# Ledger of designs, part 109: peptides against a protein of PDB entry 9GMZ

Target 1, 343 residues: chain A of PDB entry 9GMZ
Amino acid sequence: TGFPLELLTRPATERLAYFENYTVAHPRLKEVYEILMRTIAEPAGASFIFVYGASGVGKTTLRLRVEQKLTELALPKLESDRARVPVVGIEAIAPESRYFNWKEYYTRALITLEEPLIDHKFDYGVRGISRDNFGKINVESKVVAPALRRALENALIHRHPDVFFVDEAQHFGKVASGYKLQDQLDCLKSLANMTGILHCLLGTYELLTFRNLSGQLSRRSVDIHFRRYCADSPEDVQAFKSVLLTFQQHLPLAETPNLVDHWEYFYERTLGCIGTLKDWLKRVLSDALDREATTITLKDLQKRALSVAQCQKMFKEIQEGERQLSETEADVQNLRSALGLGA

## One batch from the design tools (peptide; made by RFdiffusion4, then SolubleMPNN)

Design b2_p15_2_s4
Fold by OpenDDE base, seed 1:
Structure b2_p15_2_s4 (fold): chain B 343 residues (1-343), chain A 15 residues (1-15)
Amino acid sequence: as target 1 above (343 residues)
Amino acid sequence: SELEQLAQQMSQPLP
């Protein structure tokens, strides 16, 4: 148990890369991973999966681990079907303007689908989309969003991924004054329907506002709540302490730091979000390796901690999201009770 | 300890 001891003789870059690539299989991650993998395997006519939770809970880690697993499971089939891509994952960019940039979204999706290693050249039928001599997709600036959409639809149909991931999907909710958020949902729904590809949208609790606008999407969507660890739950506190114990064993330092004794301080500055915790420890490890330090101290932790003001802001955003979900759960319970379905 | 047992489980790869 712990990091390979040979790392202590390796360069700081290799030691840091080990920790960056290390994933703690904590209970909430494992639960959401199993639900997501099962839902992708058996979507039961769903067109969308919504994965929502706090910023820094670990949604990107979840996506990357699912992408890895789906790729591993597809390898035997990919040898025979060189056109197929098992999974595609993109991150939705925060618009520089108050408006979601569909042209950028379609361009990034096309670039991600068309990795250089795919020998099977697909003609998108769109003038101004080409491959360079290295197989990289080039999109000319003159190509308009409707043409890029058709190219993406054709690429998704041809590559036929088991799922299309969109991380930071709350950015679809950023619409112009006078434009309807519903039009963005209808655009995504149309893309999923035209391609037959399951879409998984990962995002913050702002994704709930987007999801709730379409009663039609709710009938064809699976919801997955990626919860943080809560300090009012003894089980969650024990899980959080176990995550700290696991991370301290996997920090490639000569002396194992005692993180568990500082669990309350770690909780205060991460709000029970394991992604925030990992990013914090990564920054502190990088600083320790740069100093050739044998261990990490509380002072080293304090230097890279989020400020109390940042934590207070993040906590308010979390509380509002958790409140909205609790109200929705209560509405479901009230509906069940009114239907004579037992609680 | 119970904590160490949980940490050992978390050290395993996702299934």
Scores: peptide ipSAE 0.355, ipTM 0.925, DockQ to the pose 0.903
Fold by OpenDDE base, seed 3:
Structure b2_p15_2_s4 (fold): chain B 343 residues (1-343), chain A 15 residues (1-15)
Amino acid sequence: as target 1 above (343 residues)
Amino acid sequence: SELEQLAQQMSQPLP
């Protein structure tokens, strides 16, 4: 089934919003979603979940769909426990400075935990944290990071989310010294241990450096690789073409564009990353709607495509991440062989 | 076609 035909008579903003909110349940997303949902339900003593994969593979879409599902599943319990938040999700910010801004991280986490739908005021036990008349958290400039951490620990314990999501978590690693990365991981580990809340870190293959640095995190973490579609796999090519077919049916345009015939060009400029594909199509759709166009042309696609240079850079980053994982898999096989467990 | 079947599956919401 395609988009609702009634959208053709709606404003451009509604047509664009439809496509933005539309999610293709592609095989890799479904697989990772099922693994993630199962792991959240049964963490088996894990304190962390690492979801890693290429930039633009769809990690943010995965997070949002899991947040939605956890919220839906929690609704019956939320009627009896009005203090509970089923899930919390934040995006880690790339530090403008050489140092990760823990004060900003804790503030954002507190603001997200305390969305205005929660009628029950919680006292954080920290002076300079208040709620406005709309229930929004206000943090005074005088509040220091250790006080915000205590407030977040108390809020997480009180709200008891099933999981705490941190998207773009590779930004924890952009602190120029490996020592600072370990300190950050120890800080996150301490927060998870003190609150008893499962943390899910979503990010690029740069997250693999975090796993390798902390042998203690590896024992308490579940790893989920969100793979891209590969052009060397006939199955992956068919899945990618099917994603294009699905998107072309869900573009709210008077004439259905033929995206499938251009699958190689779409693959070249997305590297098999469905998030990158969706974002590209969103930009092209926005341009088409602004022109009141009936369809999308190849020229419209070309105008909003990533450059070849951008794709080459992204592909090198992907290949390095995939290589590191392949080496790790080989090391496991070598270890098993050396232990006499058989290959 | 196989593509249409896959597209139909992908058009369904996540469970």
Scores: peptide ipSAE 0.354, ipTM 0.925, DockQ to the pose 0.851
Fold by OpenDDE base, seed 2:
Structure b2_p15_2_s4 (fold): chain B 343 residues (1-343), chain A 15 residues (1-15)
Amino acid sequence: as target 1 above (343 residues)
Amino acid sequence: SELEQLAQQMSQPLP
């Protein structure tokens, strides 16, 4: 089990693309994938799914794999229902301004939802929304945010995706002084309620601040914690070493590098985040392919590692997020005790 | 090894 050996005779671009597209089905990814797929299939009246975890834990990889699977499962239905889109996925952009740009959000969502290959063209009922000669949506600058919202609501109802994904959703929490983060939540809640479409927000632990502001969203949301691997857990260390072993077998190099023997160094510079690990190995592989190297050395790894200062910053952000979750669990226990319920 | 068995499982596509 490893990369196809034929890749060794292929261009560096194909070898790199193989590794970029390769996904390790590591235990935490598999667990969160199964929970997410089940929740999408049976929302049980939920309007939201929150997927939160460290930066670089692999949330984007999770989203892309779920989008792929939902598309594959929908193919037989799409033959009969030409209006349907199985899934919509966007990445929220950090606003350049102090305000979340709803106009840009609605525009990006519409553009993503209405891909050119959809046979059934939808009339948005909004002046300044059109399709070009290639079937791509164009939104004129004169179209106002309330009109774009109505267009998106109508498009979501008509296309009826199983889920609407928003990656980097912590960016919704970036509001200017004087605006309430609650107003952003109420806007998203209203969109989900008006369309009947399940929304999945993926983000860092900053998403918890957003999640906790709405007690009403809590009743209609499923929470999924995408945990990193922890060095204080023998099982997590074993899983992390197994991820390294899997990656070393899937690096398209003539000589298999020994990554497992350096597991502590990999852990130190990734904090147990598999996305961070993959991105690091991708950079190192690119450098090795550019040199026509037969393998990867520790020196090659060190050249592309995150700095200790970057790791220390990331670790503080992780510790704060993990602390907030632990406090929430303690608050539940305190509430149960105060209600006279057993521990 | 147990590690190799885990790596083989991780090498499989998600279901």
Scores: peptide ipSAE 0.349, ipTM 0.923, DockQ to the pose 0.874
Fold by OpenDDE base, seed 5:
Structure b2_p15_2_s4 (fold): chain B 343 residues (1-343), chain A 15 residues (1-15)
Amino acid sequence: as target 1 above (343 residues)
Amino acid sequence: SELEQLAQQMSQPLP
């Protein structure tokens, strides 16, 4: 199993696009995918799903694969219900200011939800929201955040997606001095409650702060930890080596590079995060294609590796997140013991 | 090998 050999005669852009679109179904991705798909199908009164894990673990890949699958599953129903959007996914933007920009969030959500190709047009009941001649939504600068929220609520109710994805959702936690993170969570909770739409927030371990702020959110949320591969686990090391073997077979080069023999170096510079690994290999592949190279060397890998300083910073952030989760597991055991349920 | 078998499984699409 490998890339289509015909790619070797194709332009560099097509060869790169093949690798960009290729997804390794690694064990942790498959596990989280199955849990997420099941939870979306049967939310059991949950209003939120939190998917948290290290930066570069593959959360965006997970989102995109779930969006694709939900779209495929919805196709037969979309023939009868032309107003429906099966899934909507956005990325939360890091604010340039000290404040999360709700106006920008609502605008981006509306633009994504109400794509030009949707035949069944909806009236938002908000002055200054229109469609251009191409069906693209235009939001006038005068439209205020509360009006955009009402427009989004109405659009979500009308389009009734199975889930609303927000990637990089830790950016909701960026609140200036004097505002409470609780107010941001209450805003999201209110949006989910008013629309009846399940929200899935994907982000870093900073999302754990959201879970801890409200016992009410915890009662209506499902938590999914997207773990990295750990070098202290033989099973995780074997899985990580298998990912390297899969990627080396799917690099569209004339000579298959030996990535597996360098697994320790790949682990050192990715911390067991498969998204970080894929992004690294993508950069190296791009450089190889630009040079019309037949393969990738260790020197090519070294040229595009994250610095040791970057890896050390990322590792500290991971260790803090993993520590907080381990403490939570210990707290559950302590609570069970205190309740007389035993270990 | 076991590694090749795992890689072959990972090469399959998500269900």
Scores: peptide ipSAE 0.352, ipTM 0.924, DockQ to the pose 0.904

Design b2_p15_3_s2 (from b2_p15_3, 6 letters changed)
Fold by OpenDDE base, seed 2:
Structure b2_p15_3_s2 (fold): chain B 343 residues (1-343), chain A 15 residues (1-15)
Amino acid sequence: as target 1 above (343 residues)
Amino acid sequence: SELEKLAEEFSKPLP
């Protein structure tokens, strides 16, 4: 099914919002969605889930769709438990300084966890944490990081989400030394252990650095690789073309653009990353709507494409991540072989 | 298909 035809008579903002909110179901997204949902339902003693993949592969879309589904599944229980939050999702912010700002992290996590719409207001037992008249959490500047941590621990225990998502989690790794990275992981591990809340870290292949640093996390983590589509795989090419076909049907334009005929150009400028593709099409759609255009042309695509230099940089980052994974897989195989386990 | 079922779930707007 295509977009609702009534959108053609709607304002550009509504047409753009439709496309922004539209998610293509595609094989890689389905795979990681099902694994993630199953792992959240049955953690089997896991404290962490790592979801890693290329920038722009669609990790944020995955998170948001899982958050939506977990919320929907929790609705019957939320009627009886007004203190419960079914899921919490935050985005990790790149520290401006060489040091990760735990105070800021805990503050953001508390603000996100304690939505104004929650009927049951929790007392954190921490002086300088309050709610405004709208129920929004306010944290006074005098509140120190250890107090904010305790407040977050208490809030997570009280709200008991099925999972705590941290998107862009590679930003925890932007610490000046490997030791500090371990300390960050130990801090997160301690938070997960103290609260009993499953943590899901989503990020780039830089998250593999976290995985490699903690042999203890490996026993209590589930790894999910969100792969891009590869042009050397006929199945992946067909899946990518099918995504293009679906997007062209869901662009709210009077004339359906032929995106599929340009699949190689789309692949060249997205590297098989569907999030990058969607963001590109959003920019092009916005430009088309601003011009009251009936369709999207190749020239419109070219105006908003990533540069060849950007694509080359992104491709190098992907290749390095895929290499690290291949080494890890080889190490697992070598370990299995050394243990007398078959490959 | 299972992909079609997922597409139906994803037809819901994100909050």
Scores: peptide ipSAE 0.445, ipTM 0.935, DockQ to the pose 0.145
Fold by OpenDDE base, seed 1:
Structure b2_p15_3_s2 (fold): chain B 343 residues (1-343), chain A 15 residues (1-15)
Amino acid sequence: as target 1 above (343 residues)
Amino acid sequence: SELEKLAEEFSKPLP
């Protein structure tokens, strides 16, 4: 089991594209994928799903694979319901100011929801929103955020996706503190309530701070922790080595590199984050293909590794996030014990 | 295994 050997005769662009599109199935990804798919199918009155974990753990890969699966499962219904979109996925943009740009968010969401392939002209009820001759949504600069919100609400109701994904959702929390942060939460809550569409927010551990500001959101949310692999767990180390073994088999090179023998170095420079590992290997593969190299060496890996200083910074951010979760879990256990429910 | 089944699903290219 490995890459198609025919790739060795193909252009470097096709070899790189193969690796980019390849997803390693690994225990943590399987776990969160199954929980997420189940929660989307049976939200049980939840309005939100929060998926949080380290930067580079693989949240975007999780989203894309869930979007693919939901689309595949919806295909038979989409033939009869031409208005329906099975899933919508966007990335939240970091605010350039102390304020989240809702106008940009609503515009991007509308553009993503209203792809050209949907023959059904929908009247958004908003002047300055139109489709061009190619079916692409155009939003005039004069359209204000409240009008874009109404257009998005109407579009979400009409298209009725099973879930609305927002990647990098920690950016909703990157606003001025106090009432303004509550207003952002109330804005998201209102959008989910008005549309009846389940929202899935994926982000870093900074998303926890945002989630914890609204006890009402917490009561209508499902939490999914996308954990990294930990070197202090023998099971996690074995899973990480198995991921390295799979990646080395799926690098479209003439000679299979031995990545597994360097597992400690890979762990040191990825912190057990599989997305960080994939991105590193992608950079190294690109360099190898550009040189027409037959394999990847340790020296090639070292050239594209994150610096020790970058890893130390990322590790501190991870440890702080994991600490906050552990405190929350301890608080839940203490509450259960105090209620007589047992640990 | 269940992981192998998921690997087979993930062998499909992303759209």
Scores: peptide ipSAE 0.452, ipTM 0.936, DockQ to the pose 0.149
Fold by OpenDDE base, seed 4:
Structure b2_p15_3_s2 (fold): chain B 343 residues (1-343), chain A 15 residues (1-15)
Amino acid sequence: as target 1 above (343 residues)
Amino acid sequence: SELEKLAEEFSKPLP
């Protein structure tokens, strides 16, 4: 089953939007989705979930699909509990300074948690936080980070989401010293503990530093590795080809492009990361639609491909992350062996 | 299949 053929008569904007909103179900996404949904349903006293993987592996897509599902599942209960928000998701912003901007983080979290459509008004108990005439949260510039934190704590308690998602969470780690990174982690722990809300941090392999710095986090966290597809695995290559086949069927073009025949080139320029692949195809589709093209050619792909230098840099970052995980797994096995537990 | 079931779920547009 491909895209709805009626899209071929629709504006380029609708055709592009279809592809943007389309998600390929693939083995790694399924695995991580199921683990994440299960962990959210039964956190077993966990305060954190860490979802880590390569940049462009599809973590944001995972988040959005989980948010959608949690919202859908909560709808029957939201009729009776008008104060409840089923899920909240934000993206952490890269700090312009050497320090994470907690004020901005808390402000964005409050704005996202307090959607205009929430009929149940909540008083934050903080001067300088208000709703406008459209129900949108306004935070005055004079409001300090500790006050915003208290407002967020109160809002999270009152709205009681099943999970609080923070995408690009590696940005919490952008601190000038290891001590300050610990302070950031302690702030996050305190927020989760004070609210009783499960926090899911999604990010790059830089999130592994958070796990390693706090043995106390390790006791209250679930780790989920969102793996890329590896070219040295025949099964992973087949899964990657199947993703290409699905994407080519869901590109709203008059002529179905043959992406599968170029799988090696797609792999070379995506490193097995499906998000990177989707973003690439989206750019190429946009260009094709702008030209009223009937299909996508290899030349069109080449124009929007990541450079070899970009891919080399990304691959080095991936290899370092995968190495750190392999070392951690080896350390666990060594510990088990040293304890007289079988490998 | 379980993957097909997930594909059907993911066929819904994101909000």
Scores: peptide ipSAE 0.452, ipTM 0.936, DockQ to the pose 0.149
Fold by OpenDDE base, seed 5:
Structure b2_p15_3_s2 (fold): chain B 343 residues (1-343), chain A 15 residues (1-15)
Amino acid sequence: as target 1 above (343 residues)
Amino acid sequence: SELEKLAEEFSKPLP
């Protein structure tokens, strides 16, 4: 089934919003969704989940769909425990400075965790943290990072989410000169240990550097690789074509555009990343709606495509990440062979 | 199919 046909009589804003909120169910998303949901339900003493993959593979979409599902599953329990928050998700901001801003991170985490809809006011025990008349958290500029950390620890313990999501988590890797990346990981590890809350870090292949730095984190982490579709795999090509077919059926236009016949061009300009594909189609749909166009043409697609130079840069970053993972798999096989366990 | 079931779950608008 395609988009609701009633959308053709609706404003351009409503048509665009439909497509923005639409998620294609595809094999790689299903795989990582099921692994992530299972790991959250049964963490088996894990304190961290790492979800890594190419920029634009769809990690944010994965997060949002898991947050939605966890919220839905928690509804019956929330009636009995009004203090509980089922899930909390934030995006780590790229620091403008040479170092990660922990004060900003803790502030954003507190604001997200303590949204106005929570009836029970929590006392943080920290001067300069208050709620406004609308229940929104206000943090005074004088509040220091260690005090915000204690407030977040107490809030996480009190609200007891099943998981704490941090999207774009590679930004924790931005460390000032003379500091160690290990110290940032130890801060996160300490927060997870002090609260007993499972942390899920989503990010680029730069998260692999975090995995390799701490042999202690490796014992308490689950790794999930969100792979792109590869053109050298017939199964991956077929899955990618099926995604294009689904998107063309869900573009709220009077005439269904033929995207599938241009699959090679879509692959060339997305590298098999479905998030990049969706964002491209959103831009093209917006342009088509602004022109009151009945369909999308190849020329409309070309106008909003990533440049070849952008794709070449993204592809180099992907190849380096995929190489590091392949080396890790080879190292595991070498370790097994060296231990006499066989291949 | 299992993909169809997931598609049904994903048919709900994101908040």
Scores: peptide ipSAE 0.457, ipTM 0.938, DockQ to the pose 0.145

